# Designs tried in a protein design run: peptides against a protein of PDB entry 1EBD. Part 2

Target 1, 138 residues: chain A of PDB entry 1EBD
Amino acid sequence: KASYEGKVAAEAIAGHPSAVDYVAIPAVVFSDPECASVGYFEQQAKDEGIDVIAAKFPFAANGRALALNDTDGFLKLVVRKEDGVIIGAQIIGPNASDMIAELGLAIEAGMTAEDIALTIHAHPTLGEIAMEAAEVAL

## One batch from the design tools (peptide; aimed at target 1 A19 V23 E108)

Design b1_p8_5_s2 (made by RFdiffusion4, then SolubleMPNN; from b1_p8_5, 5 letters changed)
Fold by OpenDDE base, seed 4:
Structure b1_p8_5_s2 (fold): chain B 138 residues (1-138), chain A 8 residues (1-8)
Amino acid sequence: as target 1 above (138 residues)
Amino acid sequence: SLAVVVRK
């Protein structure tokens, strides 16, 4: 946030049009395992009356995580049932801090679980877990 | 170690 806000401020000072209009702002905790979140948590969505699917996939079932011997945690997608749009994501596990960016992009773009499920992810990678979780949500 | 980053 601070880095992005600094960039926006610099652009404004330089006389360029700038705006901050985020649907989702990522939060990361660089722990072991890493934790990352963007958009709604499942309970937040429910508290607002949004009917959601919480699709969870464990790193223990991810081929790259197994190869790295780092299989703690999971990815969770929070998907609005009405239209399949991804409104939140949480990752606890290896490389969560970087992997959250794909899901941040998906949320900002208004993508669906189907969009991610139909996106080819390289094999074997940690990133495949997003595709696997998206398939669970279908 | 823990580092908390809110990406804005």
Scores: peptide ipSAE 0.036, ipTM 0.555, DockQ to the pose 0.045; fails the geometry check
OpenDDE base, seeds 1, 2, 3, 5: peptide ipSAE 0.025, 0.022, 0.020, 0.022; ipTM 0.573, 0.519, 0.537, 0.574; seeds 1, 2, 3, 5 fail the geometry check

Design b1_p8_5_s3 (made by RFdiffusion4, then SolubleMPNN; from b1_p8_5, 5 letters changed)
Fold by OpenDDE base, seed 1:
Structure b1_p8_5_s3 (fold): chain B 138 residues (1-138), chain A 8 residues (1-8)
Amino acid sequence: as target 1 above (138 residues)
Amino acid sequence: PLPVVVRP
């Protein structure tokens, strides 16, 4: 957010066409375990009358998290049931602050849980948990 | 410095 707004402001001052347009603003807490969120929480979507699937996958089932002995937490996808579009994600666990970027991209692009589930993730990685959570949403 | 918080 602030870094992006700073770029847009610099470009506008320089006379370049630039706009701040974003659907999903990531929020990160650099805790142990790390916490990250982008887009809707499950309850926010429900409060707006959006019918959602909340797909949750634990780091305790992720091969890389097991190999690192860092298995606390989970990834949650918030998926709109009508069309399978990812509208939110929450991560509590290892590397959550960086891993949220993939899901931020998916939300900004209007991608589905199927798009993520069919994307080959490197094995074993922490990021592979996004694919696993997307498969739960199908 | 990033804010570091330990989850309770």
Scores: peptide ipSAE 0.020, ipTM 0.432, DockQ to the pose 0.028
OpenDDE base, seeds 2, 3, 4, 5: peptide ipSAE 0.015, 0.015, 0.011, 0.017; ipTM 0.389, 0.458, 0.385, 0.478; seed 5 fails the geometry check

Design b1_p8_5_s4 (made by RFdiffusion4, then SolubleMPNN; from b1_p8_5, 4 letters changed)
Fold by OpenDDE base, seed 5:
Structure b1_p8_5_s4 (fold): chain B 138 residues (1-138), chain A 8 residues (1-8)
Amino acid sequence: as target 1 above (138 residues)
Amino acid sequence: SLPVVVRP
């Protein structure tokens, strides 16, 4: 956020029209395990009257997480039921700080859970958990 | 929201 706002401010100073209109502003906590979030939390969507699917997949079921002996936590997708569009994601677990970027891209692009489920992820990787959570949402 | 490092 702050680094991006700094870029927008620099563009405005340079006389370029600039607006901040993003759905997907990531939040990361570099704890152990790491925590990352982008877009809606499930409860925020519900409080706004959005009917959502909360698709959750645990790192304990991910082959790479098992191989790393780092299986704490999960990935959660918040998917709008009307159209299958991903409107939020939360990750608690290994590499959450980097893995949230894929989901930030998906949300900004208006991708569906099907789009992620149909994207081939390398095996075995932590990134496969996004595909697995997307399949849960179908 | 911003990335945060909690320091002791």
Scores: peptide ipSAE 0.022, ipTM 0.518, DockQ to the pose 0.035
OpenDDE base, seeds 1, 2, 3, 4: peptide ipSAE 0.019, 0.015, 0.012, 0.024; ipTM 0.499, 0.392, 0.477, 0.534; seed 4 fails the geometry check

Design b1_p8_6 (made by RFdiffusion4)
Pose (drawn by RFdiffusion4):
Structure b1_p8_6 (pose): chain A 138 residues (1-138), chain P 8 residues (1-8)
Amino acid sequence: as target 1 above (138 residues)
Amino acid sequence: LPKKERAA
C-alpha cells in the first residue's frame, strides 16, 4: 500500500493524472499453515448488503497437498451471486501467500468463477485448488 | 477511478 501510493504521489506531482485505484490488496500471515486474504470475507460481503455465495475447497483433496503431507487448510471464494464476479478469497494452507496472487489478479480485473474454472491449471499443484473451488462455485 | 467504479 505504501509503495503504490508512493508512485501515485510522484506521478501526481509531475502532472500525471494519477489516482489511487485498486479494488483490493492481499494480506498474508506467515503462521504455520500460512494464510492469505484479499477482497471481502464472506461475512463482510453480506453485512455490506451483498448477495454472495461462498465456495470452500479443502487441501485434503488436492494431490500435491497430500505429497507435502500438510492437508490442514482450504481455499474460499466469495462470489457475487448476481454476476459470478469474485470479490474476495481466503486461502489457509501451504504456499497460500503465493497462491493468493492468482485470485488477487482475478478480483482486481473483475473476473468470474467461470473465468478461473475454464482456465486449465497445473497438475498436481496447489494453485489448481482455485480451479476446483471455482468449479464448486459454478 | 475505473476499477473502483466498475467494482461498485

Design b1_p8_6_s1 (made by RFdiffusion4, then SolubleMPNN; from b1_p8_6, 5 letters changed)
Fold by OpenDDE base, seed 2:
Structure b1_p8_6_s1 (fold): chain B 138 residues (1-138), chain A 8 residues (1-8)
Amino acid sequence: as target 1 above (138 residues)
Amino acid sequence: TPRLARFA
């Protein structure tokens, strides 16, 4: 958020047309394990009357997490049930701060769980957890 | 599909 707003301000000062316009802002805590979130939490969506699927996949089921001996945590996708659009994601686990970027892109683009599930992820990677969670949401 | 509302 602050970095993005700083770019918009710099562009405006330089005489370029720019505006603060975002769908989702990532939040990260660099703890051990890391925590990251973007878009809606499941309860926030429910409080707004959005019918959602909350799809959860654990790091302990990922080949890269096993190979790293770092299997704590999970990824959760919040998917709008009517059309399968991803509206939020939460990650607790290794590299959550970097893994959240794909899901931020997906939300900004209005992608579905199917779009992520059908995207080829490199094997073995922690990124595959997003794909696996998307498959759970189908 | 409809996108989420944008924040400004």
Scores: peptide ipSAE 0.022, ipTM 0.506, DockQ to the pose 0.215
OpenDDE base, seeds 1, 3, 4, 5: peptide ipSAE 0.032, 0.030, 0.031, 0.046; ipTM 0.626, 0.603, 0.621, 0.668; seeds 1, 3, 4, 5 fail the geometry check

Design b1_p8_6_s2 (made by RFdiffusion4, then SolubleMPNN; from b1_p8_6, 4 letters changed)
Fold by OpenDDE base, seed 3:
Structure b1_p8_6_s2 (fold): chain B 138 residues (1-138), chain A 8 residues (1-8)
Amino acid sequence: as target 1 above (138 residues)
Amino acid sequence: SPRLERFA
């Protein structure tokens, strides 16, 4: 967020038209395991009266995580029940800081759990856990 | 979703 806003400010100072235009801002903690989040947490959605599905899949069931001997944590999708649109995601586990970008893109584009479930992810990769969690939400 | 909209 800070670097993005800095870019907008620099462009404005230089006389170029620019605006801050985003829906979802990622948050990352570079701990071990890493933590990353974008959009709504499950309880935040419920507090606003949004009926959601919380779809969770563990890294212990991911082939790449097993191969890396790094299986702590999970990926969680927060999916709006009425239309299947992804409104939030949380990751605790290996490479969470990079993996959250796919889910940020999905939220910004208004994608559904079905969209991710029907997207082929390379096997075995950490990233395919997003596909697995999306299938749980269907 | 954008994917579904491709078929509209």
Scores: peptide ipSAE 0.030, ipTM 0.631, DockQ to the pose 0.066
OpenDDE base, seeds 1, 2, 4, 5: peptide ipSAE 0.029, 0.028, 0.023, 0.030; ipTM 0.634, 0.615, 0.620, 0.650

Design b1_p8_6_s3 (made by RFdiffusion4, then SolubleMPNN; from b1_p8_6, 4 letters changed)
Fold by OpenDDE base, seed 3:
Structure b1_p8_6_s3 (fold): chain B 138 residues (1-138), chain A 8 residues (1-8)
Amino acid sequence: as target 1 above (138 residues)
Amino acid sequence: TPRLERFA
């Protein structure tokens, strides 16, 4: 957020058009394990009257997390039931700060859980957990 | 698909 706002301010001062406006801004906490979020939390969607699926997959079932001996936490997708569109994601676990970017892209593009489930992820990787959570939402 | 409202 602050870096983005600084860029927009610099462009405005220079007389350039404003930067592209983004829908989903990530929030990251560099704890151990790391925490990252983008878009809706499950309860926020429910409070707005959105019927959602909360699809959760644990790092304890991820091949790369096992190989790294770092298996605490999970990925959660918040999926709108009406059309399968991803409206939020939360990650607690290894490399959450970097992995949230894929899900930010998915939300900005209006992608579905099916779109992520049908995307081939390299094996074994931490990012593969996004595909696994998307399959849970189907 | 319609975009969500901006989060910030």
Scores: peptide ipSAE 0.021, ipTM 0.576, DockQ to the pose 0.216
OpenDDE base, seeds 1, 2, 4, 5: peptide ipSAE 0.014, 0.012, 0.013, 0.049; ipTM 0.538, 0.552, 0.535, 0.684; seeds 4, 5 fail the geometry check

Design b1_p8_6_s4 (made by RFdiffusion4, then SolubleMPNN; from b1_p8_6, 4 letters changed)
Fold by OpenDDE base, seed 2:
Structure b1_p8_6_s4 (fold): chain B 138 residues (1-138), chain A 8 residues (1-8)
Amino acid sequence: as target 1 above (138 residues)
Amino acid sequence: APKLARFA
């Protein structure tokens, strides 16, 4: 957020049109395992009266995580039931701080779980966990 | 459908 706001300010100084306009701010804790979140938590959505699917996929079921011998944690997608739009994501596991970026993009773009599920992810990668969680949400 | 809030 701070880096993004700094870029907006720099662009304004340079005479370019820019604005702070985003749907969600990622939050990351660089622990072991890492923690990352973007958009709604499941309970936040429910508190606002949004009917959601919470789709969860464990790192222990991912081929890359197994190969790395680092299988702690999971990815959770928060998907609006009415239209399948991804409105939040939480990741606890290896490389969560980098993995959250795809889901941040998906939320900002208003993408659905189907969009992620139908996107080809390289094999074997931790990134496939996002695809697998999206499939769970379908 | 509920809309996501935009932050500024």
Scores: peptide ipSAE 0.018, ipTM 0.551, DockQ to the pose 0.182
OpenDDE base, seeds 1, 3, 4, 5: peptide ipSAE 0.029, 0.026, 0.028, 0.030; ipTM 0.619, 0.576, 0.581, 0.625; seeds 1, 3, 4, 5 fail the geometry check

Design b1_p8_7 (made by RFdiffusion4)
Pose (drawn by RFdiffusion4):
Order: sequence, then structure tokens, then C-alpha cells
Structure b1_p8_7 (pose): chain A 138 residues (1-138), chain P 8 residues (1-8)
Amino acid sequence: as target 1 above (138 residues)
Amino acid sequence: AARAYVPA
């Protein structure tokens, strides 16, 4: 957040019509099962007065997570029911800090669960859980 | 202004 604004400030000073414009910023916590979040939590979304569905997919089902032998965790997609647009995501489990980038890019650009579900992911990887979660969302 | 993805 600080670095982004740093650029916006210098550009505004120079005359560039720069402004602060992002839909979300990811936050990561390096706990044992590292966790990452971006966008709305399922509760924040409804409290905001939004009809949102949430899809939750476990690492226990993913093959790479079984190989890593760390199966405690999940990925959650908070999706606007009215248009399938993803507005928040939460990952708890190995490499959540890296997996968060994909869901983050999707939120910033206004993509849908289908956009992600129709994207072929690597197998066997953890990042593909997002694929399976969006499939669940659909 | 262009919208930006701001990483963690």
C-alpha cells in the first residue's frame, strides 16, 4: 500500500493524472499453515448488503497437498451471486501467500468464477485448488 | 488513472 501510493504521489506531482485505484490488496500471514486474504470475507460481504455465495474447497482433496503431507487448510471464494464476479478469497494452507496472487489478479480485473474454472491449471499443484473451488462455485 | 494490482 505504501509503495503504490508512493508512485501515485510522484506522478501527481509531475502532472500525471494519477489516482489511487485498486479494488483490493492481499494480506498474508506467515503462520504455520500460512494464510492469505484479499477482497471481502463472506461475512463482510453480506453485512455490506451483498448477495454473495461462498465456495470452500479443502487441501485434503488436492494431490500435491497430500504429497506435501500438509492437508489442513482450504480455499474460499466469495462470489457476487448476481453476476458470478469474485469479490474476495481466503486461502489457509501451504503456499497460500503465493496462491493468493491468482485470485487477487482476478478480483482486481473483475473476473468470474467461470473465468477461473475455464482456465486449465497445472496438475498436481496447489494453485489448481482455485480451479476446483470455482468449479464448486459454478 | 489505471487500475493497479497491489501485491502483499

Design b1_p8_7_s1 (made by RFdiffusion4, then SolubleMPNN; from b1_p8_7 with A2P A4R)
Fold by OpenDDE base, seed 2:
Structure b1_p8_7_s1 (fold): chain B 138 residues (1-138), chain A 8 residues (1-8)
Amino acid sequence: as target 1 above (138 residues)
Amino acid sequence: APRRYVPA
């Protein structure tokens, strides 16, 4: 967020049209395991009266995580039930700080769980966890 | 977003 806002400010100073326009801001904690979040938490959505599906997939079920011997954690997708649009994601696990980027893109673009589920992910990768969680949400 | 191909 700060980096993005700094870029917008620099562009404005340079005389270029620019605005801060975003739907979701990622938050990352570089702990072990890493923690990352973007968009709504499940409870936040519920508090706003949004009917959601919370789809959870564990790192322990991922081939890459197993190969790395690092299987702690999970990915959670928060999906609006009405239309299947992804409105939030939380990741606790290895490389969560990088994995959150795909989900940030999905939220900003208004993608559905189906869009992610039907996207081919390289095998074996931790990125497949997002795909698997999306399948759970269908 | 619309897809060029959607698996049946």
Scores: peptide ipSAE 0.023, ipTM 0.599, DockQ to the pose 0.037
OpenDDE base, seeds 1, 3, 4, 5: peptide ipSAE 0.015, 0.016, 0.015, 0.018; ipTM 0.485, 0.460, 0.524, 0.482; seeds 4, 5 fail the geometry check

Design b1_p8_7_s2 (made by RFdiffusion4, then SolubleMPNN; from b1_p8_7 with A4R)
Fold by OpenDDE base, seed 5:
Structure b1_p8_7_s2 (fold): chain B 138 residues (1-138), chain A 8 residues (1-8)
Amino acid sequence: as target 1 above (138 residues)
Amino acid sequence: AARRYVPA
């Protein structure tokens, strides 16, 4: 966030109109397991009157997580029910700090759960969990 | 110990 705002400020100083335009700012806790979040939490969306689907998929059901013997946690997608757009994501588990970037991109791009579900993810990878959670939301 | 990261 600070880096992005710094870029906007630099552009303004250079005489070019620029504005902050982001939908989601990631947050990461480097714990064991790692925690990462971007966009809306389910309850935040509900508090704002957004009808959402919370699609959750556990790492215990992910082939790569099993192979790594690191199966604690889950990925949750917060999907707006009206149009299937992903508006939030939370990950607790292996490599959450890096995996959140895919979902951040999806949110910023206004992608739907279907977009993620139809994206081929390499097998076996932790990243497949995003695809699996997206399928749950369909 | 957990370390919180706030994106730069």
Scores: peptide ipSAE 0.037, ipTM 0.533, DockQ to the pose 0.066
OpenDDE base, seeds 1, 2, 3, 4: peptide ipSAE 0.028, 0.014, 0.029, 0.022; ipTM 0.511, 0.495, 0.634, 0.543; seed 2 fails the geometry check

Design b1_p8_7_s3 (made by RFdiffusion4, then SolubleMPNN; from b1_p8_7, 3 letters changed)
Fold by OpenDDE base, seed 5:
Structure b1_p8_7_s3 (fold): chain B 138 residues (1-138), chain A 8 residues (1-8)
Amino acid sequence: as target 1 above (138 residues)
Amino acid sequence: APRRFVPA
């Protein structure tokens, strides 16, 4: 956020029209396990009257996580039921701080769970968990 | 493709 706002400010100082246009700001905690979030939390969406699917997939079911012996946590997608659009994601687990970027991109692009589910993820990778969670949301 | 989501 601060880095993005800094860019917008620099553009404004340079005399160019600039606006902040984002849907989702990632938040990361570099704990063990790492925690990352972008967009809506499930309860936050519900509190705003958005009907959502919360699709959760555990790292314990991910082949790469198993191979790494690092299987704590999960990925959760928050998907708007009306149209399948991803509006939030949370990751607790290995490499959550980096993995959240894919989901941030998906949210900013207005992608659906189907879009992620139909994206080929390399096997075996931690990234497959996003695909698996997206499949759960279908 | 659906439109970009905007938070309510």
Scores: peptide ipSAE 0.033, ipTM 0.573, DockQ to the pose 0.099
OpenDDE base, seeds 1, 2, 3, 4: peptide ipSAE 0.027, 0.029, 0.026, 0.025; ipTM 0.589, 0.588, 0.588, 0.587

Design b1_p8_8 (made by RFdiffusion4)
Pose (drawn by RFdiffusion4):
Structure b1_p8_8 (pose): chain A 138 residues (1-138), chain P 8 residues (1-8)
Amino acid sequence: as target 1 above (138 residues)
Amino acid sequence: LKRIERPV
């Protein structure tokens, strides 16, 4: 957040019609099962007065997570029911800090569960859980 | 700073 604004400031000083414009910022916590979040939590969304569905997919089902032998965790997609647009995501489990980037790019650009579900992911990887979760969302 | 707020 600080670095982004740093650029916006200098650009505005120079005359560039720069402004602060992002839909979300990811936050990561390096706990044992590292966790990452971006966008709305399922509760924040409905408290905001938004009809959102939430899809939750476990690492216990993913093959790479079994190989890593760390199966405690999940990925959650908070999806605007009215248009399938993803507005928040939460991952708890190995490499959540890296996996968060895909869901983050999707939120910033206003993509849908289908957009992600129709994207072929690597197998066997953790990042593909996002594919399976969006499939669950659909 | 100037800001742009995009609706949800």

Design b1_p8_8_s1 (made by RFdiffusion4, then SolubleMPNN; from b1_p8_8, 4 letters changed)
Fold by OpenDDE base, seed 1:
Structure b1_p8_8_s1 (fold): chain B 138 residues (1-138), chain A 8 residues (1-8)
Amino acid sequence: as target 1 above (138 residues)
Amino acid sequence: LPVVVRPV
């Protein structure tokens, strides 16, 4: 946010058209395991009357997490059931702080769970868990 | 302590 707002301010001062618009602000806790979130939590969506699919995939089933012996936690997608659009994500596990960026991009772009499920992720990677969670949402 | 980073 502040870094992005700083760029927008610099562009505006330079006479370039620029706007601060964002749907999803990531939040990260650098714990062990790491915690990251972007967009809606499942309960927040429900409280707003959004019918959602909460797709959850565990790091214990991720090939890279197994190879690293770091299998604690999960990825959760919050998917709007009407159209399959990703409206939130939560990650607890290895590299959650960096992995949330893909899902932040997906939410800001209005992507579906199908878009993520059909995106080829490198095997074996931690990021592949996003694809696995997206497949659960289909 | 875990650091909470919010890109605000």
Scores: peptide ipSAE 0.037, ipTM 0.537, DockQ to the pose 0.040
OpenDDE base, seeds 2, 3, 4, 5: peptide ipSAE 0.024, 0.029, 0.031, 0.029; ipTM 0.392, 0.514, 0.507, 0.508; seed 3 fails the geometry check

Design b1_p8_8_s2 (made by RFdiffusion4, then SolubleMPNN; from b1_p8_8, 3 letters changed)
Fold by OpenDDE base, seed 4:
Structure b1_p8_8_s2 (fold): chain B 138 residues (1-138), chain A 8 residues (1-8)
Amino acid sequence: as target 1 above (138 residues)
Amino acid sequence: LPVVERPV
């Protein structure tokens, strides 16, 4: 956030039109396990009256996480039930800080759980957990 | 120690 706002400020000073207009700003904690979030939490969506599906997939079921012996945590998708649009994601686990960027892109683009489920993820990867969680949301 | 680094 601050680094990006710094670029926008520098561009504005240079006389270039620039804006920060993001639907979703990622939040990351580089703990062990890592924690990342983008968009809505399930409860925030419910408090705003959004009917949501919370699709959760554990790293204990991910082939890459098993191979790394780092299987703590999960990915959660928060999917708007009306149209299947991804409105939030939370990751607790290995590489959560980098993996959240795919889901940030999906939210900013207005993608559905089906769009992620139909995206080919390399096997075995940590990233395929997003596809597995998206399949749970269908 | 888990370092709480925050994205800049």
Scores: peptide ipSAE 0.032, ipTM 0.534, DockQ to the pose 0.031
OpenDDE base, seeds 1, 2, 3, 5: peptide ipSAE 0.032, 0.024, 0.024, 0.029; ipTM 0.571, 0.435, 0.557, 0.617; seeds 1, 3 fail the geometry check

## One batch from the design tools (peptide; aimed at target 1 A109 D115)

Design b1_p9_1 (made by RFdiffusion4)
Pose (drawn by RFdiffusion4):
Structure b1_p9_1 (pose): chain A 138 residues (1-138), chain P 9 residues (1-9)
Amino acid sequence: as target 1 above (138 residues)
Amino acid sequence: RAEAMAAIQ
């Protein structure tokens, strides 16, 4: 957040019609099962007055997570029911800090669960859980 | 949007 604004400030000073414009910022916590979040939590979304569905997919079902032998965790997609647009995501489990980038790019650009679900992911990887979660969302 | 999708793919 600080670095982004740093650029916006200098650009505005120079005359560039720069402004602060992002839909979300990811936050990561390096706990044992590292966790990452971006966008709305399922509760914040409905408290905001938004009809949102939430899809939750476990690492216990992913093959790479079984190989890593760390199966405690999940990925959650908060999706606007009215248009399938993803507005928040939460990952708890190995490499959540890296996996969060994909869901983050999707939120920033206003993509849908289908957009992600129709994207072929690597197998066997953790990042593909996002694929399976969006499939669940659909 | 298109650039973001390409990055994701």

Design b1_p9_1_s1 (made by RFdiffusion4, then SolubleMPNN; from b1_p9_1, 6 letters changed)
Fold by OpenDDE base, seed 1:
Structure b1_p9_1_s1 (fold): chain B 138 residues (1-138), chain A 9 residues (1-9)
Amino acid sequence: as target 1 above (138 residues)
Amino acid sequence: KEEALEKIR
């Protein structure tokens, strides 16, 4: 956010006014385990009257997390039931701070859980957990 | 853990 706001301000000063309304601003805490979120929380979506699927997949079931001996936490997708669109994601676990970027991209692009489930992720990777969580949402 | 995510909301 702040870095991006600085870039937008610099571009505006340079005579290139950019207005970008982002739906998905990532929030990260570099704790152990790392915490990251983008878009809606499940309860936030429910409070707004959005019918959602909360698809949760644990790092304890991820092949790369097992290989790293870092299996604490999970990925959660918040998927709108009407159209399968991903409207939020939360990650607690290894590399959550970087992994949230894929989900941020998916949300900004209006992608579905099916789009992520049909995206080939390299095996074994931490990022593969996004695909696994997307499959849970189908 | 979920409570930690609520703090970054």
Scores: peptide ipSAE 0.057, ipTM 0.750, DockQ to the pose 0.031
OpenDDE base, seeds 2, 3, 4, 5: peptide ipSAE 0.050, 0.050, 0.052, 0.049; ipTM 0.726, 0.733, 0.734, 0.724

Design b1_p9_1_s2 (made by RFdiffusion4, then SolubleMPNN; from b1_p9_1, 6 letters changed)
Fold by OpenDDE base, seed 1:
Structure b1_p9_1_s2 (fold): chain B 138 residues (1-138), chain A 9 residues (1-9)
Amino acid sequence: as target 1 above (138 residues)
Amino acid sequence: KEEALEKIK
């Protein structure tokens, strides 16, 4: 966020058009395990009257996390029931700070859980958990 | 763990 705001400010000063406002601003805490979030939390969506599916998949069921002996946490997708669009994501676990970027991209692009489920993820990877969570939402 | 995510809001 701050780095992006700095770029927008620099562009504005240089007389360039202001960058488009992002819908999905990632938030990361570099704890152990790492925590990352983008878009809506489940309760936030519900409070706004959005009917959502909260699809959760644990790192304990991820092949790469098992191989790394780092299986704490989960990925959660917040999916709008009406159209299957991903409106939020939360990750607690290994590499959450980097893995949130895929989901930020998905949210900004208006992708569905089906889009993620149909995207081939390399096996075994931590990122594969996004696909698994997307399949839970279907 | 979920409570830690709520603090990231």
Scores: peptide ipSAE 0.038, ipTM 0.703, DockQ to the pose 0.031
OpenDDE base, seeds 2, 3, 4, 5: peptide ipSAE 0.033, 0.036, 0.036, 0.035; ipTM 0.682, 0.693, 0.692, 0.693

Design b1_p9_1_s3 (made by RFdiffusion4, then SolubleMPNN; from b1_p9_1, 5 letters changed)
Fold by OpenDDE base, seed 1:
Structure b1_p9_1_s3 (fold): chain B 138 residues (1-138), chain A 9 residues (1-9)
Amino acid sequence: as target 1 above (138 residues)
Amino acid sequence: KQEALEKIQ
C-alpha cells in the first residue's frame, strides 16, 4: 500500500494518469505464523449481503508444509456463490506474506475458484494450498 | 493454537 501510494503520487506529479483504484489491497503481519489478507473477510461480505462460500484448507494437509514441519494455520478463500468469483483471501501459515500475492492477482483479475483449481501448481509447494482451497469451493 | 488462528479468520 504505502509504497504503491508513493509510486502513484510520483506518477501524478510527473503528469501521468493516476493508476487504477485497486479492489484488493494486501495486509500482512510478519508474525509466527505469518498472517496475510486481501479483499473481503467472510463476515464483511455477509454484512454487505453477499452470499459467500468460505473455502478453508489447512497447512496440516499440505505436502510441502508437512515436509517443512511447519503446518500451523490455513488458507481461506471467500468466494461469491452467484458466480464463483474470489472476493477475498486469508492465509495464516508458512510464507503467507508472499503467497497472498497470487490471491491478490486473482481478486484483481476477477478470477473464480475454478480458475485457481484449474491452474497447475507445482508439487509439493506451499502455494498448492490455494488450489486445494479452490477445489473446496467447487 | 489452531482455534486461536481460526478466530483471526
Scores: peptide ipSAE 0.022, ipTM 0.606, DockQ to the pose 0.027
OpenDDE base, seeds 2, 3, 4, 5: peptide ipSAE 0.020, 0.018, 0.019, 0.019; ipTM 0.570, 0.588, 0.589, 0.581

